# Peptides against a protein of PDB entry 6MBK: the designs that were tried, part 89

Target 1, 240 residues: chain A of PDB entry 6MBK
Amino acid sequence: GFEMVNFKEEGFGLRATRDIKAEELFLWVPRKLLMTVESAKNSVLGPLYSQDRILQAMGNIALAFHLLCERASPNSFWQPYIQTLPSEYDTPLYFEEDEVRYLQSTQAIHDVFSQYKNTARQYAYFYKVIQTHPHANKLPLKDSFTYEDYRWAVSSVMTRQNQIPTEDGSRVTLALIPLWDMCNHTNGLITTGYNLEDDRCECVALQDFRAGEQIYIFYGTRSNAEFVIHSGFFFDNNSH

## One batch from the design tools (peptide; made by RFdiffusion4, then SolubleMPNN)

Design b2_p9_8_s1 (from b2_p9_8, 5 letters changed)
Fold by OpenDDE base, seed 3:
Structure b2_p9_8_s1 (fold): chain B 240 residues (1-240), chain A 9 residues (1-9)
Amino acid sequence: as target 1 above (240 residues)
Amino acid sequence: MPAIPRSLL
């Protein structure tokens, strides 16, 4: 077993409540508990999604709007998960002027400016959509859609989105994985996969963990540039 | 700590 704990230096993480052995399946999350593009389509966002080409083409933006709609819904199934998310992020969208000036001497500045410009354009587009589209009238964010809301949702998705198979296994889709994404990072190997037979995300232990130890997972190899830019916008052609 | 992307690759 494990429990959620607020660690002094690392924030929220998972702590073992018993000894866990290496390669032991200690954590699984069924599809029904995930925030996915499919759950977005099945939510209050569904009618708008069905008529907006950008939501259809960009699963990360669909997840961002799904996250905003659920956050604004007091009775959302995902409220306990959403309340564990950071209110702010160390992403370039939150950089102060002095931090941007420091990056001007680096190659990362172009990626920072591109991300900021793309996010601002997306916000302007969707602000107009929310104000004018008939299917936007039922969205809980109709009268309270700010840039700060949008950058928070985009940053949440950027730092937590995962590729998982569709229900039929024919394609990949995007998901936020509650509980699992509370594990902090350590060096090692990927120990998380998707079990299509049981329709669940499965995580095995990277190493032996003793009762009372923090449980770490490996998020994969990331470049210093990827850490700085939070390149979770996988669509190169995010020209729109 | 930097917000490390939790994406499964």
Scores: peptide ipSAE 0.042, ipTM 0.752, DockQ to the pose 0.225
Fold by OpenDDE base, seed 1:
Structure b2_p9_8_s1 (fold): chain B 240 residues (1-240), chain A 9 residues (1-9)
Amino acid sequence: as target 1 above (240 residues)
Amino acid sequence: MPAIPRSLL
């Protein structure tokens, strides 16, 4: 029902290959296709994860390292997804000197500097871990772990992380949702949820889309993370 | 894709 297309100015997005009706379940992504904290734990990163308290405490960092390990693995299942990710981001970690200078007059500068400082500290910490920890020897990034790698991974996760339920539904975890996160944003209502019965992310169409139209979703007011769990499919059935 | 900066938790 859809295809990935590189749109001018918007980058990659999804285009309808047929007419899709509002509220139609057009996209689902099973848990097994997600990059999750659990998949990180079950990967080559698992042994290190089991011994590093920061990886254990900070699921976003675990995802960042998972992403880096998979990117460095030519046979990774997620290579097709990873290749769709931007090489750079419009996030504070990528701000040019002039942009940072401009922000010095704003309240945002504190947050930007905090993010830079925290990211740099995390990198320094993990650089040492990767160099010295016995379980890091098997990581495909062992000999190639730069700050640029780390800021890319952190930014990728920051811009794409989602909260999803654990398999048992008892807790929330973090996930990158391949294919789904290719949808570009439009204003509207959250149309993505997690179906625990089928163990998959589900996305219904925000509106009617004709064949050849770009499919947009609402990313909500904050990260997609809050949307999947907290914003149930509030389809206002009354608007028809 | 708008890189909506999400706060690092």
Scores: peptide ipSAE 0.033, ipTM 0.717, DockQ to the pose 0.088
Fold by OpenDDE base, seed 4:
Structure b2_p9_8_s1 (fold): chain B 240 residues (1-240), chain A 9 residues (1-9)
Amino acid sequence: as target 1 above (240 residues)
Amino acid sequence: MPAIPRSLL
């Protein structure tokens, strides 16, 4: 059906190995392969998660720490996925001074500054937690938790987090969707959903793809403001 | 590619 390929300029993507027709279900990812808040709770992070109110309240931060813990774990099931992630991002947290100055003329500047401040505060908070909390002692990041690590994890989650149903369909949770999120972006419509009966993420082809063509999906239209808001770092109720 | 959210949110 498809293969992972490193494309010039685009980085890793998916290439069709056969002709795929529009609306064909070409890709599905079972829940067991996803990085979720639940998988974070069931990981080495679980004991800390159970006692830290911020991890519990902010699923995106839980995913960020899950990603960091798994990255630092050489035997992690998700190593093949993590190794496909960018080492750096074109997100606001990576903007240089000139990029920030350019944004000063835009409505996004306040959101960017807020994101910087909130991310820095979160890092400072969790640095202290990791240094002092008893359940942090077994975390593989215990002695190597930098702002750069946190910035990377936050940006990874920001650019790749998805809302999916819980197993019982009663609630929503956050997930990173390996393999699926390797698809690069094109203009179109959302063609991905979650099948609760089969407990899997399902993607249908946006268009016809011929064998050898890159498979694109539509991530949705995102403004700079939406990009920041969808990071979930700005919950109004966060007292921090 | 520029970092855009692969978000279904």
Scores: peptide ipSAE 0.043, ipTM 0.752, DockQ to the pose 0.174
Fold by OpenDDE base, seed 2:
Structure b2_p9_8_s1 (fold): chain B 240 residues (1-240), chain A 9 residues (1-9)
Amino acid sequence: as target 1 above (240 residues)
Amino acid sequence: MPAIPRSLL
């Protein structure tokens, strides 16, 4: 077993409550517990999703709005998960003026500026949609949708989105994986997959963990280009 | 820790 713990400097993580062996299936998360593009379609966001081409084309933005709608809903099933998310992120969207000035000496500045501009444009678009679209009237965001809200949701999705199979296994979709994404990062190999037969995300231990040790996973290698909000798909060259 | 993407692919 494991438990959620607030670690100093690392924030929330998972701690082993017993000895866990390498390659042991210690954690699984059924589809019904995931925040997915499908759960977004089945939520209060569904009517707007069905009418907005950007939400339909960009699963990451659909997840961002799903996250915001659920955060604004006191009775949301995902409230316990949402409350574990950081309030701020070390992503380019949160860089201070001095950090941006430092980056001016690097090639990363162009990607940072691109991300800022794209996020600002998306916010301006969706602010107008929320104010004017008939299907936005029932959203808990209707009277409170700030750039800070949007920045937080986009950054949450950017740092936590995953590709999983659709229920029929015919396509891929995007998901946030509660509990699993509480594992902090270490170098290693991908030890998480999706079991279609049991319809669940499955994680095996990267190494032996003793009772009381923090459980780490490998998130995969990330390039600066992957922080650019494209079509919402990360194509990690997972050499399976 | 710095916020880095968590991806299952």
Scores: peptide ipSAE 0.041, ipTM 0.747, DockQ to the pose 0.200

Design b2_p9_8_s2 (from b2_p9_8, 5 letters changed)
Fold by OpenDDE base, seed 4:
Structure b2_p9_8_s2 (fold): chain B 240 residues (1-240), chain A 9 residues (1-9)
Amino acid sequence: as target 1 above (240 residues)
Amino acid sequence: MEGIPRALL
């Protein structure tokens, strides 16, 4: 149905290997393949998670640390997924001085500054936690936890986190959705949901895709500021 | 591509 391809301008994406019709269920990802707050709790991070209030309160940070731990684990189940992630991002945390100066004339500047301050504070906090907490001793990042590592993980989660239901459907949790999140963005409608009966993320085609065409999805309605802040890119066809 | 968090319905 599809294959992962490195597109010249867009990086990794999905390409159709056959004709896919609009509204066809072409892609599904079972819960067991997702990186979730629950999988973080069940990982090497679990003992620390159980005792750190920030990890417990902030699922996005839990995912960031989960991502870092799995990246540092050569036998991680998610290595194939992690290797598809960018090594660097064009998100605000990677902006150079001139890019920040440009944003000073925009409404995004305050959110950018907030991201910088929050990320720096979080790093400082967790650096201390990793150095001092007993349950951090077995973390693969124990002796190698840099701001660059944290910036990468936070940016990865920022650009890819999704809300999904818990198994019982009673609550929402955060997840990274491998393979599916490789789809690049186009304007349209949300075509991805979660099927609780089959416990999987399900994506239907936004439009007809011919064999050999890149498969796009609509990430959701975003303002220009949200594109800059959360995705790091400008989308010319963004109508907001 | 690095992108916006993907919305699910």
Scores: peptide ipSAE 0.079, ipTM 0.745, DockQ to the pose 0.392
Fold by OpenDDE base, seed 5:
Structure b2_p9_8_s2 (fold): chain B 240 residues (1-240), chain A 9 residues (1-9)
Amino acid sequence: as target 1 above (240 residues)
Amino acid sequence: MEGIPRALL
């Protein structure tokens, strides 16, 4: 067992409530609990999705809008998950001038500027879509769609999106994985996969965890540049 | 913590 805990330095994470052994399947999340491109299509966003080529082509943007729509919906199934998400991020989209200046001496600066430019362009496009498209009228964000909203949603998706198989296993799609993505990062091996037979994400323990210890997972190999651009932090024990 | 894009295998 585990519980959600707010750790002082790391924010929300998972804590073991019993001893968990290495390689033990301690956490699984059925597809029905995931925020996916498919759940976006089946939501209030569905009609707009069906008519907007960018939403169709860019699953990450579809997830961002799905997240915004669900956040604006008091009765959303995902409200408990959304409430665990940061309100702001340390990613480049939130960088102050001094932070950008520091990166000017690095190769990451081009990617930072590109990310900002792309996000701004996307916002401008979708602002117009939301104002003018007939199927945007039912979106709970129609009268309250700011750049800050979009930046938050894009950053949430950027830091948390995962590739999972479609139900038939023929393709890959994008998903946010509630509960599981509460695990903070440590160095190690990827211990999460998707079980198509049971139609769920499955996470096995990276190591032994005793009752009361925080449960960590390995998010995958990333360069320091990728940590900055995609995660907003450096990891000293990075394997890259 | 604000996380890295999570990798699944």
Scores: peptide ipSAE 0.083, ipTM 0.761, DockQ to the pose 0.368
Fold by OpenDDE base, seed 2:
Structure b2_p9_8_s2 (fold): chain B 240 residues (1-240), chain A 9 residues (1-9)
Amino acid sequence: as target 1 above (240 residues)
Amino acid sequence: MEGIPRALL
């Protein structure tokens, strides 16, 4: 077993409540608990999704709007998950002027500026869509859709999105994976896959964890530049 | 913690 804990400096993570052995299947998340492009289509966002080419083409934006709609819905099934998400991020979209100035000495600055411009353009586009499109009238975002809302949702998806198979396994789709994505990062090997037979994400332990230890997973190989651009942090022990 | 995009196999 494991429990969600607020760790100092690292924020929320998972702590083992018993000894867990390396390669033990300690965590699984059924498809029905995931926030996916499909769950977005099946939500109040569905009618707008069916009419907007950008939502259809960009699953990450579809997830961002799904996240915002569910956040604004008091009875959302995902409220417990959404409440565990950071209120702000260290991603480039949240950089202060001094942080941007610091990055001017690095090659990352161009990607930061691109991310700012792209996000601003997307917000401007969707603000107009929400105000004018008939299928936006039932969205909880109709009367309150700020850049801060959009920045938060985009950053949440940017830092937490995963590719999973469709239900029939014929294609890939995007998902946020509640509970599992609470695991903080360490160097190692990918230990999470999707079991199509049981229709669930499955995570095996990267190493032995004793009762009371934080459970870490490996998010995948990234450069420090990619960590900054996509996640907003440097990993001190990053070997890449 | 804010993390890199999570990865599945």
Scores: peptide ipSAE 0.038, ipTM 0.726, DockQ to the pose 0.343
Fold by OpenDDE base, seed 3:
Structure b2_p9_8_s2 (fold): chain B 240 residues (1-240), chain A 9 residues (1-9)
Amino acid sequence: as target 1 above (240 residues)
Amino acid sequence: MEGIPRALL
């Protein structure tokens, strides 16, 4: 029903290969294909995760490290997905000095500085963990963990993380959703949900799409800036 | 691929 296409103005997106009707279930992604906190725990990162309180408390950081470990693994199941991700982002962590100077006259500057400070502190902490912790020795990033790697992974998760239920539906966890997250945005209503019975993410069409048209979804009313600044770091317990 | 967060779910 659809194919991945590189659109001139919007980059990669999904194009309909047939007519799709409004409210038609055209796309679903089973849990086993998602990058989740659970898949991170079941990966090479699992032993370290089990002994690091920050990885356990901050699912977004767990996903960032999962993404880095899988990127560094040539035989990773998620290589086809990871290769579609941007190499750089329009997030504050990538702002040039002049862009930061422009924001100095705005209230947003405090959020930008907070993000810089938090990301730098996290990097410094995990650099030490990776250098000293016994369970870090088998990580593919052991000898090549740079700030640039970390900011890329954090920004990837920040711009693509989703809340999904746990397998038993008792809690909410974080996931990256391959293929689905390639849909570009349009105004409308949220048309994606999670089907616990079939254990999959499900997306229904926002409108009629003709064969050859790009398939759009609605990401919600939040701007990229608002989400990046306010929702980029899910701190479970901002105790500090 | 917009840098828009996908936090729909």
Scores: peptide ipSAE 0.038, ipTM 0.739, DockQ to the pose 0.184

Design b2_p9_8_s3 (from b2_p9_8, 5 letters changed)
Fold by OpenDDE base, seed 5:
Structure b2_p9_8_s3 (fold): chain B 240 residues (1-240), chain A 9 residues (1-9)
Amino acid sequence: as target 1 above (240 residues)
Amino acid sequence: MEAIPRALL
């Protein structure tokens, strides 16, 4: 039905290998393939998670550390997924001085500065935790936890995290959805949901795609400021 | 099916 392709301007995406009709269920990802807060708890990070209130309270940070631990693990199940992630992002944490100056005339500048401050503070906190906490000793990042690592992981999660139901459907949790999140963005309607009966994410086609065409999804309604801050790009035809 | 918007903070 589809294949991974490196598109010249858009980077990695999915290309149809056959004709796909609008509303056709062309892609599904079982829970067991997702990177979730639960999979973080069940990983090498689990012991530390169980004793750190910030990891427990902030699922996005738990995912960031989960991503870092798995990246540092050669035998990680998620290595193929992690290798598809950008090495750098166009999010505010990567902005150069001129880009920040451009935003000074906008209301987004306050959010940018807050993101800088929060990320720096989190890094400082967790640097100390990793250096001193007994359950951090077995983490593969113990001796190599840099701000650049943390910035990358936080940005990866920021641009890719999704809210999904827990297995029993009683609560929501956070997840990275491998394979699916390779779809690039276009304007339209949300066509992805979670099927609790089959315990999987399901994506139906936004439109007809012919064999050889790139498969796009709609990430959701966002302002351009939200795209910059949370997704790292502008979209000219944004209908938000 | 519950809708999944990408990149929710």
Scores: peptide ipSAE 0.094, ipTM 0.768, DockQ to the pose 0.186
Fold by OpenDDE base, seed 1:
Structure b2_p9_8_s3 (fold): chain B 240 residues (1-240), chain A 9 residues (1-9)
Amino acid sequence: as target 1 above (240 residues)
Amino acid sequence: MEAIPRALL
């Protein structure tokens, strides 16, 4: 019922190939297709994960490293997904000096500086870990781990991470949701949930979409400041 | 593709 399209102004998105009715379950993504903290633990990153307190404590960082490892793996299952990700982002970690100066007049500036500092510290920490830890030796990024790599991965996760239940539903974990996260944002209501019975992410249509129309979802309530912090732009139709 | 944080219900 949909196809991936590179839209002129919006980049990749999903386009309906048939009429989709409001509330129709048009898209689902089984857990096995997700990049999760669990899949990170089960990957080449697993041994290092098991011995690094920060990876264990910060699922977003675990996902970032998982993303980097998979990107560096030619035969990764997630290569098709990874290739759809932007090479750069409009997030604060990519801001130029003038953009940062612009934010000095906003309440977001402190969060931007915090992101810079935290990301730099994390990179420095993990650079040392990758260089020295025995379980890092077989990581595909062992000899190629730059700040740019880390910035990209962190930004990818920052913009795309979702909270989903663990398989047993007892806890929550973080996931990147391929295919689904290609939907661009519009104002509305959250129409995506996780079906534990079928162990999949499920998205119902926010509205009627005709064949040939782009399929939009609502990413959730965000302040304009949060849009700036996490996406680098203001959404004109933001309800907040 | 918009680089906005996602949320699930």
Scores: peptide ipSAE 0.119, ipTM 0.788, DockQ to the pose 0.336; fails the geometry check
Fold by OpenDDE base, seed 4:
Formats: C-alpha cells, sequence, structure tokens
Structure b2_p9_8_s3 (fold): chain B 240 residues (1-240), chain A 9 residues (1-9)
C-alpha cells in the first residue's frame, strides 16, 4: 500500500500506492526488524556492552554504537535501512557558530550547550574504550572512530529513537523502527502503537491518503525548542 | 496498544 520515495524537500518518505482510509492499519513492523538495545546486545557489540557501564546505562548510546557497527558491516541486515538515513543532520550538533549565536536568544541554548558537551565527553570516553578494551578489538570502529562518526550516530538516534515495550511487556526499551520512521511529520494525533500479542509496531493512517500522496504521521507533541533540539527543524503549525 | 511517538526529524 506504500512505497519509499525521495521527496525533494523532505528527503525519504512514504507514498501511498493505493487509497488508504483514516484509521486503516497500513504499516506494521515486527520486533525482529527493529534495531533495539537487545539487538545491540546480540550483535558484535555484545561483548563490549556486557562490560561497559555507560552502554548498559544509556540505551541511546548503545543504539548509536549499534548503528555505527552495522553501518560499517557490509552484510548487515539493516544496511537497506541505514542507507535511508541522512548522511548529515540539521540538528544542533551540526550547527555552525552563527546558528548557535542565533539560538542564544532562545530557550534552547542551554540544551544545545549540554548536547555539545555531553557528546564531546562521550566521544572522548568511548574513543579510549575502543582503543583499550579487549572486547573492542573486533569492532569495525577499532581503527576508524571519529567525532563525525559519533555525531552522526548520536544524531540519528536522537531523531529516531522510540520507546517500545520489551517482549514480555514488563519494561520499556529503545528502538529504531525501520520503514516506519521514514514517515514525515504532520500535525495530528499519535497513530502508532505496539501490539504485544503480535509483537509488532502498528501504524494506522492519521487521515485519508489518496494514491500518490505522501503518508504523514504525527510525531507527538513537541515544543518549538524540542523541534530545534531534537529534530533540527521548525514546524510552522506547531502550536505547542 | 501502547502509543509510540516518533522522535523528531
Amino acid sequence: as target 1 above (240 residues)
Amino acid sequence: MEAIPRALL
């Protein structure tokens, strides 16, 4: 019922190939297709994960390293997904000096500075870990781990991480949701959920979409500052 | 079904 399309202004998105009615379940993604903290633990990163307190404590960082490892793995199952990700982002970690100066007049500036400092500190920490930890020797990051790599991965996760239930539903975990996260944003209501019975993410149509129309979802309530900090863009119709 | 917001971008 849909196809991947590279839209001129919005990058990759989903386009309807048939008429889709509001509230129709048009897209689902089984857990096995998700990039999760669990899939990170079960990957080449697993041995390091099991011994690094920061990876264990910060699922977003675990996902970032998982993403980097899979990107560097030609035979990764997630290569088709990874190739749909932007090579660069318009998020604060990519801002030039003038853009940062502009933000000094906004409430977002403190969060920007925090992101810069935290990301730099994390990079420095993990650079040392990758160079010295025995379980890092088999990582594709061993001989090539730049700040730019880390910035990209962190930004990818920042802009795409989702909370989903664990398989038993007892806890929440973090996931990147391939295919689904290609949907661009519009104003509305959250129309995606997790179906534990079928162990999959399920997305119902926010509205009627005609064949040939781009399929949008509502990302959730965000302040303008949150859009800037977490998405790197302003949404004019954001009333929050 | 637990609602899943999409991270921005």
Scores: peptide ipSAE 0.318, ipTM 0.883, DockQ to the pose 0.180; fails the geometry check
Fold by OpenDDE base, seed 2:
Structure b2_p9_8_s3 (fold): chain B 240 residues (1-240), chain A 9 residues (1-9)
Amino acid sequence: as target 1 above (240 residues)
Amino acid sequence: MEAIPRALL
């Protein structure tokens, strides 16, 4: 087993409660527990989704609005998960003026500026949609939709979205994977996959973990530029 | 099983 723990330097992570062997299937998450584009369509967001071309075209934005709607819903099934998410991120959308100045010497600066502009444009668009579209009237966002809300949701999705197969396996969709996404990153091999037969995400241990040790996973190979753009940090041990 | 790469942190 494992438990969620708040580690001093790394924030929330998973700690082994027993010895776990390398390649052991220690964690699985059924589809019904995932926040997906499909669950967004089946939520209070569904009617608006069916009418808005951007939500339909951009699954990440659909997930962002799904996350905001569920956060604003005290009886949401995903409240326990949402409460584990950071309230603020180290992503470029949260950079202070001095942090942006440091990036001016890097090629990442242009992508940072693009991310700022794109996010601002999206917010302006959806603010108007929420205020004027008939299907937005039932959203908990109707009376309170700030840039800070949108920035948080976009950053949450940007740092946690995953591609998984659709239920029939014919296509891919986007998902947030509760509990699993609490694993912090280490170098190694991808040890998570989707089992269509059992309709669940499955994670096998990257290495042996002793009882009391933090359980790490490998997020995949990324450049430092991609880390800055998508996660806001340089990974010191990044092999890419 | 199809591999699932975690989003960037």
Scores: peptide ipSAE 0.131, ipTM 0.783, DockQ to the pose 0.188; fails the geometry check

